Peptides against a protein of PDB entry 3J47. Designs and how they scored, part 25

Target 1, 121 residues: chain A of PDB entry 3J47
Amino acid sequence: IRLTNQLKSLKGLQSKLKDVVEYLDKVINKELPINHTILGKLQDVFNLLPNLGTPDDDEIDVENHDRINISNNLQKALTVKTNDELMVIYISNLVRSIIAFDDLIENKIQNKKIQEQRVKD
Target 2, 69 residues: chain B of PDB entry 3J47
Amino acid sequence: YEEKEESNLAATKSMVKIAEQYSKRIEEEKELTEEELKTRYVGRQDPKKHLSETADETLENNIVSVLTA

## One batch from the design tools (peptide; made by RFdiffusion4, then SolubleMPNN)

Design b1_p11_3_s4 (from b1_p11_3, 5 letters changed)
Fold by OpenDDE base, seed 3:
Structure b1_p11_3_s4 (fold): chain B 121 residues (1-121), chain C 69 residues (1-69), chain A 11 residues (1-11)
Amino acid sequence: as target 1 above (121 residues)
Amino acid sequence: as target 2 above (69 residues)
Amino acid sequence: DLLKDLLSEKF
């Protein structure tokens, strides 16, 4: 359920980003009037979105570059943190799996001993 | 979307708490393994079964934690 | 040891 919700959230974000791109394309093509309120909210979302964007080398003004770099650094830091958390969880799962496997092995050995004893009796 | 964002934020805060609890869970798992080892020496099947069950529960909790991450 | 015993029993 939680993973499904995260995946759904990520898919929702992807869909929203696609809608934004489509909206921007329509605005560029003069098919829709520029809604400044939507654009402002979108800019806020983009500023909050860790700049996962391809480093398009294009002339984005120096002020945007610093904000973008800060956002990228923040995103990178968040990604690293997420990776570390996932690693910890992975290790935990591995340890639990090992213990469960050891118990399974012991149970199997015991069951075999019981069967062998029953055959001897 | 907003509800999902709030849920993700809550999940992230939960992950921090999970990380703190993780060390405790590892220690609890280790203690259980030690009890199993002791139970192997004592020849009582019941503690081994309990350790196995607790290891499984610990594994399930970790999987759920990973899925929440 | 237990793993070894299990493996030995598998053979």
Scores: peptide ipSAE 0.433, ipTM 0.840, DockQ to the pose 0.008; fails the geometry check
Fold by OpenDDE base, seed 1:
Structure b1_p11_3_s4 (fold): chain B 121 residues (1-121), chain C 69 residues (1-69), chain A 11 residues (1-11)
Amino acid sequence: as target 1 above (121 residues)
Amino acid sequence: as target 2 above (69 residues)
Amino acid sequence: DLLKDLLSEKF
């Protein structure tokens, strides 16, 4: 359910971004007048998007480095964090799989011992 | 869409908490494995089964965490 | 030891 909602949100964002690009192309071609209200809302959305394009070096507080970075430089740090999280999950699954395998081994050994006792009786 | 964005933000915060819980779950799983080792000496099948079930539940929780990530 | 016993049982 959560993954499906995230995927749907991402698809919605992608569709909206495509509509914006198509609108901007029509405005550049003078086919449509600039809808200032829609552009203002889009500009607000873009300003809320972490700055992909201006590496102003200064005040990005070092403590947010481990948080999901949405911008390209930020997206790279996000990608690293997401990769680390996926790695932890992978290791976790591997450890659980090993433990489950060890338990299956023990169960098999016990079943064999029970079978050997039944053959001796 | 907005409700899903809020859900994704909540999911991300939950993932950080899951990472902390994961470290604790690894320790709980290790303790359980030690109890299984001790139970092997007692020859009773029941404690080993409980250990296996707890390891499986721990595995399922990690898989759900991965699928939620 | 248990892993060895299991491997021996797989054969």
Scores: peptide ipSAE 0.448, ipTM 0.838, DockQ to the pose 0.008; fails the geometry check
Fold by OpenDDE base, seed 5:
Structure b1_p11_3_s4 (fold): chain B 121 residues (1-121), chain C 69 residues (1-69), chain A 11 residues (1-11)
Amino acid sequence: as target 1 above (121 residues)
Amino acid sequence: as target 2 above (69 residues)
Amino acid sequence: DLLKDLLSEKF
C-alpha cells in the first residue's frame, strides 16, 4: 500500500512535469499565453527543489538531510543514508535468520530424542 | 498526491521509529534466546517454542520494513 | 552447543 502510494505520487508528479514541459514548449512557440499562476507555482516548486543545476551550492542546510527527496546531490547523501539503513536491515534479517535456524536445529534435536525414546518403549 | 506525501513523511518517521524498535527487538530476541537456553536445561519445550515464534514474527516485521523502504 | 548436539545426532 505505502509503496503503491509513493509510486502513484511519483507518476502523478512525472505527468504534471510532462504537462508543464508541454505547456512551456507551447508558450515558447507562442501558441498559448503564459499562465502566471502555474509559473509561480512551478517557481515555488523549483525553489523548494534543491537546486539541481548549480553544483556549487555547498550550503544545503544539514537539517533537510532527513527527507528522502528526489534531488540529485541531496540524493547522493540520501542514497548513502538509505544504503546504511538497508545494511542495518540486512544485518538484522541475518541475525533473526541465524536465531530461527538455531531454534530449528534445537527442535530437530528434540524431535529426534522423542523418536528415540518412543522406539525404546 | 498530498495524502501520499503525508504517508511518505509518516513512513520516514516510522523508519526512524523502526530503527529504535529494531534495537529493542534485537535485545528482546536475545532475552528470548536466553530463555530458550534455560528451557533446554529444564527440558520444557513450551518456552523455547514461544521464543522461536517471537523471533520469526520479529523477522517478518523487519522484512516488511525493508520491502517498504 | 546446539550445533554439536545436532551433529552428534546425525552420526
Scores: peptide ipSAE 0.431, ipTM 0.832, DockQ to the pose 0.007; fails the geometry check
Fold by OpenDDE base, seed 2:
Structure b1_p11_3_s4 (fold): chain B 121 residues (1-121), chain C 69 residues (1-69), chain A 11 residues (1-11)
Amino acid sequence: as target 1 above (121 residues)
Amino acid sequence: as target 2 above (69 residues)
Amino acid sequence: DLLKDLLSEKF
């Protein structure tokens, strides 16, 4: 469910971006008048996007590391962070799986020992 | 779309908490394994079962965390 | 050790 919602949101964003590009191309070709309202909203969205420009070294605010990277450089850093988090979760799952197997093994040994005792009685 | 975005943002915040709790989860897992080992020597099934159940719950929580990541 | 014992019992 969550992954499906994320994927749907990303697809929605991709569709909107495509519509914007298509609109901009039509405006450049003088086929459609500039919809100033749509452009204004897009400008607002771009201004809210972390600047894709040259990372001036200082303001990599730690808070933006968790926001799904729309910006390529910021996106790379967030992708690395996401990969590290996924790796931690993967290792945790492996460790839990190993513990569960150890318990199954012990249970099987105990069951066998109980059966051997019943055969001797 | 907006509801899904909000859900994803909440999931991301939860993942940050999971990373902080990861070390604690590993320690809890070690404690469970030690208790299982002790219970193996004592021959009491109940502590081992409880440890196994706690390990399973911890595993399930990690799987849910991966699915939310 | 326990894993080895279990593996030996599987054979």
Scores: peptide ipSAE 0.439, ipTM 0.843, DockQ to the pose 0.008; fails the geometry check

Design b1_p11_4_s1 (from b1_p11_4, 4 letters changed)
Fold by OpenDDE base, seed 3:
Structure b1_p11_4_s1 (fold): chain B 121 residues (1-121), chain C 69 residues (1-69), chain A 11 residues (1-11)
Amino acid sequence: as target 1 above (121 residues)
Amino acid sequence: as target 2 above (69 residues)
Amino acid sequence: YEKFLDSLIKL
């Protein structure tokens, strides 16, 4: 369910981004009037989007420590943070799986002993 | 979209808290494993079952954390 | 055992 919701969100973002590109193309082609309110909101979104296109601008205000967000230079740092979080979760799952497997082995050994005892009786 | 962004932000804050709790959960898991090891020698089945249940709960919490990520 | 493994994967 949660992964499906995340995929649905990502698909929604992709569709919205496509709609924005199509809108910008129509504005460039003078097919639609420039909506300043939409452009202002898009500019705000692009300013909040970590600079995808300018890898060299070092002046990314380090203060927005939100290591999660998608886009390239910040996205690289965010990708590293996400990778670290995923690694912790992976290790946690592995440890739980090992414990569950150890219990399964013990249960199997016990069941085998019970069966062997029943064959002797 | 905003509700989903808010949900993702809440999920991330939850993951930070989960990371802190994770160290504690690992320690709790080790304690249970030690109790199972001790119980294997004592021949009592009940502590082993409890450890298995706690390991399963720990696994479930990690999967929920992964899904939240 | 396969059902148990499937249950573990589903958890």
Scores: peptide ipSAE 0.522, ipTM 0.852, DockQ to the pose 0.019
Fold by OpenDDE base, seed 1:
Structure b1_p11_4_s1 (fold): chain B 121 residues (1-121), chain C 69 residues (1-69), chain A 11 residues (1-11)
Amino acid sequence: as target 1 above (121 residues)
Amino acid sequence: as target 2 above (69 residues)
Amino acid sequence: YEKFLDSLIKL
């Protein structure tokens, strides 16, 4: 359920971004007048989004690499963090599956031994 | 969309807490495996069952952590 | 045993 909600939000954002690009192209081509109200709301959305598109601020310290930050470099760091979290979850599930499998094998061996004893009796 | 974004932010904060709990859960899982090893020698079914149940609970907690991720 | 494996996969 939660992953589906995240995917739906991401799809909604992608659709909105596409609509913005299409609007900007129409404004550049002078096909539509600049709607200042839509641009103002879009600017507010971009200001609330961490700076995804400006490559020029070289100075942001290398040490915060482990925290979830949404952009291209930030999205790459977020993707790495998400991949690390997914990897930890995957390893955890694998370890639990191995333990559960070992317990299952032991239970099967015990059940077989009990059955063999019942046949001898 | 906004409710989903808020849920994702809450989930991300929960994931950091889950990562800290993960190290503790790995230790709990190891303790269970050691109890299982001891129980194999004692030949009684009950301690092995308890170990398996706690391994399953540890697995469920990791899955809930994945689903919250 | 198969039900346990299925439960493990569903988790």
Scores: peptide ipSAE 0.521, ipTM 0.853, DockQ to the pose 0.018
Fold by OpenDDE base, seed 4:
Structure b1_p11_4_s1 (fold): chain B 121 residues (1-121), chain C 69 residues (1-69), chain A 11 residues (1-11)
Amino acid sequence: as target 1 above (121 residues)
Amino acid sequence: as target 2 above (69 residues)
Amino acid sequence: YEKFLDSLIKL
């Protein structure tokens, strides 16, 4: 249930982001007027996004290409972080599974010893 | 969508906490494994059982963390 | 082993 809800939320977010991109493209192409309300909501969304690097107040002169590269680098860094977190979870699950398996083996060995003792009695 | 987003946000916060607890859980898991090893030599079932239970708890917590991630 | 894995998944 929880994973399904997360996946649904991610899909919803992805769809919304796509719609925003399409809207922004139409605005850039002058096909639609600039809607200040939509821009305000988008800005709110960006503010709620973990600050993908506060642009250090330094020079506005980062050409649009550099902004895309910075965004890509930040996205890459976030992806790496997410991968590291997932890796830790995976390793933990694996370790727990190994321990549980070890316990199962030992329980089986003990059960076998108990059965062997019962056959001798 | 919003309910799921709220659940995911709560899950993400829990995941951060779980990441912190993960190190502790790994230590607890190691302790369980040591007790199991000791129990295997001593022939006393009780320490091994405790180790198994703690390992199971650690695994459960990890699964919940994965489901939250 | 499979039952154990299933138990781990259920947990």
Scores: peptide ipSAE 0.516, ipTM 0.856, DockQ to the pose 0.020; fails the geometry check
Fold by OpenDDE base, seed 5:
Structure b1_p11_4_s1 (fold): chain B 121 residues (1-121), chain C 69 residues (1-69), chain A 11 residues (1-11)
Amino acid sequence: as target 1 above (121 residues)
Amino acid sequence: as target 2 above (69 residues)
Amino acid sequence: YEKFLDSLIKL
């Protein structure tokens, strides 16, 4: 469900971005007037998105390493955080599986001992 | 879209809390393994079962955390 | 054992 919601949000963003590009192309071609309301909302979105366009590697704001979702350089840091979180979850699941397996082995050993005792009696 | 964004934000906040809980859960899992070892010595099935149940609960919580992440 | 492993995967 969550992954589906994230994918849906990303698809929605992609569709909106495509609509903006198509709108901007039409404005550049003088086919449509500039819709200032759409441009304002896009500008607000771009201002909230960390600068995707300037590859200045230097301002990797170390603080944003923790936040998974927002923007490409941030998104790279966020991808690392997401990867770390997924790794922790994976390790946790592995550890629980190991414990559960250990319990099963012990239960099997106990059952075997009970059967061996019953055969001796 | 907005509901999903809000859900993702709530999930992210939950992830930070989950990371803290994860460290605690690892310690709880370790304690359970020690109780299982003790149960092998005592020969009583009951403590071992309790350890297994707590390990399962710890695993379930981690999976829910991953699914939330 | 396989059933238990399957139960662990389902959790």
Scores: peptide ipSAE 0.532, ipTM 0.857, DockQ to the pose 0.017; fails the geometry check

Design b1_p11_4_s2 (from b1_p11_4, 4 letters changed)
Fold by OpenDDE base, seed 4:
Structure b1_p11_4_s2 (fold): chain B 121 residues (1-121), chain C 69 residues (1-69), chain A 11 residues (1-11)
Amino acid sequence: as target 1 above (121 residues)
Amino acid sequence: as target 2 above (69 residues)
Amino acid sequence: YEKFLDSLLKL
């Protein structure tokens, strides 16, 4: 259930982002007027997003291509972090499964010994 | 969508906490494995059972973490 | 053993 909800939320976010990009492209192409309300909501969303790098206040000039690269680098860093977290969870699950399996084997061996003892009695 | 997003946000915060707890859980799991190994040699069922129970708890917590992740 | 694995998967 939780994973399905997360996946649904991610899909919803992806769809919304796509719609925003399409809207922004139409505004840039002068096909639609600038809707300040939509931009305000988008800005609020961006402000709620973990600051994908506060641009340090330094010089304006090289900004646009580097911003995409910085956003990509930060997104990449977040992706790496997420992958590391998932890896840790995966390893933990494996280790727990191995321990549980080991215990099961030992319980089975003990049960076999108990049965062998009962047959001798 | 919003309810699921809120659940995911709560889950993500829980994942960070789980990552910290994960290191601790791995240590607890190692302790359980050592007790199981010791119990295998000593022939006492009780320490091994405790190790198994802690391993199961660690696994459950990890699964909850994965589901939260 | 399979039941135990299934129990682990259900957890």
Scores: peptide ipSAE 0.526, ipTM 0.859, DockQ to the pose 0.019
Fold by OpenDDE base, seed 3:
Structure b1_p11_4_s2 (fold): chain B 121 residues (1-121), chain C 69 residues (1-69), chain A 11 residues (1-11)
Amino acid sequence: as target 1 above (121 residues)
Amino acid sequence: as target 2 above (69 residues)
Amino acid sequence: YEKFLDSLLKL
């Protein structure tokens, strides 16, 4: 369910981004009047989006430590953070799986002993 | 979209808290594994079952954490 | 045992 919601969000973002590109193309082609309010909101979104296109602008305001957001320079740091979080979760799952497997082995050994005892009786 | 962004932010804050709790959960898991090891020698089945149940709960919590990520 | 492994995988 949660992964499906995340995928749905990502698909929604992709669709919205496509709609923005199509809108910008129509504005460039003078098919639609420039809506300043939409452009202002888009600029705000682009300013909040980590600079995808300028890898060299060092003036990434370090204060927005929200290590989660997808876009390139911040996105690289965010990707590293996400990778670290995923790694911790993976290790946690692995440890739980190992413990569950150890218990399964023990249960199997016990069941085998019970069966062997029943055959002797 | 905003509700989903807010949900993702809440999930990330939850992941930080989960990371702190994870170290504690690993320690709790080790303690249970030690109790199972001790119980294997003592021949009591009940502590082993309890350790298995706690390992399953720990696994479930990690999967929920992964899904929250 | 396979059903148990499947249950563990589903968890």
Scores: peptide ipSAE 0.520, ipTM 0.851, DockQ to the pose 0.018
Fold by OpenDDE base, seed 5:
Structure b1_p11_4_s2 (fold): chain B 121 residues (1-121), chain C 69 residues (1-69), chain A 11 residues (1-11)
Amino acid sequence: as target 1 above (121 residues)
Amino acid sequence: as target 2 above (69 residues)
Amino acid sequence: YEKFLDSLLKL
């Protein structure tokens, strides 16, 4: 469910971005007037998005390594954080599986001992 | 879209809390394994069963955390 | 044992 919601949000953003690009292309071609309201909302979105366009690798604000969702350089740091979180979850699942398997082995050993004792009696 | 964004934000906050809980759960899991070892010596099935159940609960919580993440 | 492993995987 959560992954589906994230994917839906990403698809929604992609669709909206495509609509903006199509709108901007039409404005550049003088086919449509500039819709200032849409541009203002896009500008607000771009201002909230950490600078996707300047590849200056240097200002990777180390502090934003922890926040998964927001923007491309941030998205790379966020991808790393998401990967780390997924890794922790994976390790946790492995550890629980190992413990559960150990318990099963022990139960099997106990059952075998009980059966061996019953055969001796 | 907004409801999903809000859900993702809540999930992210939960993920930080889950990381802290995960460290605690690892310690709880370790304690359970020690109790299982002790139960092998005592020959009583009951303490071992309790350890197994607690390990399962710890695993379930981690899976839910991953699914929430 | 396989059933138990399957139960763990379902969790």
Scores: peptide ipSAE 0.528, ipTM 0.855, DockQ to the pose 0.017; fails the geometry check
Fold by OpenDDE base, seed 1:
Structure b1_p11_4_s2 (fold): chain B 121 residues (1-121), chain C 69 residues (1-69), chain A 11 residues (1-11)
Amino acid sequence: as target 1 above (121 residues)
Amino acid sequence: as target 2 above (69 residues)
Amino acid sequence: YEKFLDSLLKL
């Protein structure tokens, strides 16, 4: 459920971004007047988004390598952090599965031994 | 969309807490495995069952952590 | 045992 909600939000953002690009292209081609209210809201959204396009903040990136931050470099660091978290979760699930499987095998061996004893009796 | 974004932010904060708890869960899982090893020698089914149940609870907690990731 | 494995996979 949660992953589906995240994917739906990402798809909504992608669609809105596409609509913005189409609007900007129409404004550049002088097909539509600049709607200042829509542009102002879009600028506010871009200001709330971590700077995806300015390479000059190279100095702040070194200490936040371990924290989830959404930009292309920051999205790379976020993707690495998300991958590390997913890897830890995967390894944990694998270890638990192995332990549960070992317990299952032992229970099966014990049940077989009990059954063999009942047949001898 | 906004409700999902808020849910994702809350989830991310929960993931940091889960990462801290993960180290503790690994230790709890090891303690269970040690109890299972001891129970194999004692020959009683009950301690092994309890170990298996706690390993399952640890697994469920990791899955909830994955789903919150 | 198969049900347990299936339960493990569903988790």
Scores: peptide ipSAE 0.529, ipTM 0.854, DockQ to the pose 0.018

Design b1_p11_4_s3 (from b1_p11_4, 4 letters changed)
Fold by OpenDDE base, seed 3:
Parts: sequence; structure tokens; C-alpha cells
Structure b1_p11_4_s3 (fold): chain B 121 residues (1-121), chain C 69 residues (1-69), chain A 11 residues (1-11)
Amino acid sequence: as target 1 above (121 residues)
Amino acid sequence: as target 2 above (69 residues)
Amino acid sequence: YEKFLDSLINL
């Protein structure tokens, strides 16, 4: 359920981004009048979007390092943070899987012993 | 979208808390493994089953944490 | 315009 909701969110964002691009293309082609209110909101969204375009190394605004917002220069730092979090979760899952596997092996050994006893009776 | 962003922010805060709880859960899982090892020597099946169930629950919680990431 | 705006608000 949760993964499906995240995937649905990402798909929704992708669809909206596509609609925005299509709208901008229509405005550039003079097919639609320039809506200043929509452009202002888009500009605000672009300002909130970490600089996607030019990976010029210099303006790593150090202060926002802690917040997982997925966009390019800040997104690279955020991608590193997300990668670290995913690594912790992966290690956690691996440890749980190892313990579950150890228990499975033990259960299998016990079941084998029970079968061997039943064959002797 | 705003509700989803708020949900993602809440999920991220929950992940930090889960990471702290995870260290504690690893320790609890080790304790259960030690009890299972002790029970393997005592020949009682019940503690081994409990350890397996706890390991499965711990695995499920990690999967849910990955799904929230 | 309204449908696009609504789509943006629902994001």
C-alpha cells in the first residue's frame, strides 16, 4: 500500500510536470495567453526546486543538507543522504534475513530429526 | 500533492525515529538469538519459535521502513 | 486553464 502510494505520487508529479511543459510550449507558440498567476506559481515551484539545470558545483547551499528534497545539486547531496538511509535500511533487512534464515535452518534440522525418528519407529 | 508532501515529511521523521529504534531492535534480536542458542542446548522448541517470529517481525518492520523511504 | 489550475492545486 505505502509503496503504491509513493509510486502514485511520483506518477502524479511526472504527469503534472508534463502538463506544465506542454502548457509552456503552448504559451511560447502563442496558442494560449500568458497567465501571470500560473507563471508566478511555476516560478515559485522552480525556486523551491533545487537548481535542476546547471550542475555548477559552487552554490551548494550547505544549510538545507538535512532535508530530503529530490532535485539536482541539492538533489546530489540529498541523493547521498537518501542513499545512506537506504543503506541503513538495507543492512537492517539483511540482518533480519540472516536471523530468519538461521531459524529456518534450525527448523529444517529439527524437521529432519523428527522424520528420522518416525522412520525408526 | 501537499498532503502527500506532508505524508513524506512525516515518513522521513518516522524513519529517523525508526533508525534509533532499529539499533535497539538489533540488540533485542541478538538477545533472542542468544536465547535460541541456549534453547538449542536445552532441547525446548518454544524459545526457537519465538525468536523466529521476532526475526520475521523485525524483517517486516524493515521492509515497511524501506517502503516509506 | 481551470482544469490545469485544479491539477496544480491537487498536486
Scores: peptide ipSAE 0.388, ipTM 0.835, DockQ to the pose 0.132; fails the geometry check
Fold by OpenDDE base, seed 1:
Structure b1_p11_4_s3 (fold): chain B 121 residues (1-121), chain C 69 residues (1-69), chain A 11 residues (1-11)
Amino acid sequence: as target 1 above (121 residues)
Amino acid sequence: as target 2 above (69 residues)
Amino acid sequence: YEKFLDSLINL
């Protein structure tokens, strides 16, 4: 269920990204004005998914090279944060797996000692 | 799509909370390992089993956290 | 088994 929902969201994001690219091409060609509603929805998606490629380009006047750099820096910062969280989770799982394995081995050694005592009796 | 977006936002907030709790979980895991080490010296199965069970619970909580991420 | 346990404890 969860994996299916993630895949559905990824497909929806891919479709939306395609629509944004098509819209940007139409704006560049002066065929359509900037759609603020699409941009707002795209910003909401980026706030939820830090690794998603640039949605905010629709409202930004081409003159703000500084805002594009700020957006790229924010995306990089969010990507780093996500990577750090994944790393912490990975290390935690590894440590727990090692402890569980150590306990399993010790239990096996104890069971072997009990069996050896039963054979001597 | 919107329901999944809401779920992802909730999951991200949960991840921040998990990161804060992670340090506490590491300490709980260390306490369990210390109890197991003490039990090896006493030679009785019961404290060792309890330590193993708590380490397993700690592992399960991390797996659930990863799956929530 | 003891060698493996010792290795895990030393990690």
Scores: peptide ipSAE 0.462, ipTM 0.842, DockQ to the pose 0.011; fails the geometry check
Fold by OpenDDE base, seed 2:
Structure b1_p11_4_s3 (fold): chain B 121 residues (1-121), chain C 69 residues (1-69), chain A 11 residues (1-11)
Amino acid sequence: as target 1 above (121 residues)
Amino acid sequence: as target 2 above (69 residues)
Amino acid sequence: YEKFLDSLINL
């Protein structure tokens, strides 16, 4: 459910971005007048988007490293955080799998002993 | 979209809590392994099964946490 | 046992 909602939100964003690109192309071609209100809102959204293109501002405040939410230099930090969280989850799953296997092996050994006892009786 | 975004934000906050819970779950998994070791010596089948079930539950919770991240 | 392993992988 949560993943489906995330995918739906991402698809909605993608569709909206496509509509914006199509609108910009029509404005460039002089087919439609510029809607200043839409452009202003889009510009605000782009300004709120993390700077994907300018690597130069090194001062990503290290303190927000724990929050997965923020944009491109921050998205890089967030990508690193997401990768770290995924690694922790992967290791956890591996550990649980190992424990489950150990228990299965033990159960198999016990079942074998019970069968050997039944054959001797 | 907004409802899903709110759900994702709540999930992200939950991930931090899950990381804390993960450390606790690892400890619970170790306790289960100790019970398996004790059960291996005591020859009681039931404690080993309980340890395995708790380890599986711990694994499932971690996977759900990752999928929610 | 294989079904259990598969269940663990599918989790």
Scores: peptide ipSAE 0.533, ipTM 0.859, DockQ to the pose 0.018
Fold by OpenDDE base, seed 4:
Structure b1_p11_4_s3 (fold): chain B 121 residues (1-121), chain C 69 residues (1-69), chain A 11 residues (1-11)
Amino acid sequence: as target 1 above (121 residues)
Amino acid sequence: as target 2 above (69 residues)
Amino acid sequence: YEKFLDSLINL
């Protein structure tokens, strides 16, 4: 269920991103007027999505490079945080796997001892 | 989509909590491993079983966390 | 090991 929900969310995001790209292309081609409300919503989505380094090709003023750098730095920081979280989960799974493996080995040893005792009886 | 997003958000919040719980789980796993080691020497199955069960629970929680991530 | 991993995944 959870994986299916994640996949559905990713697919929805992908579709939305495609729609955004198509919209932006139409705006660039002057086929549609710039809708500030749509751009604001997109910006909100981008702010919520740390990895969306979509350059809004609005006015390339030098100040935007600093904002892009800040956004990239924030994105990098969020990516690092996400990586750290994933790493912790990975390590936890490994540790649990090791413990479970140890228990299996011991159970096997015990079973072998029980079998050896049964053969002696 | 929205329902899944809400589930993912809840999962992400749970992941932060899981990171904290992870430290605790690692400690619980260590305790279980020590009990298993002791049980291996003492020949008492019960502490080892408890350790194994706790380790299994910790693994399950970690798997759920990974699936939620 | 794989069976064990599978068992862990199925838990």
Scores: peptide ipSAE 0.509, ipTM 0.853, DockQ to the pose 0.020

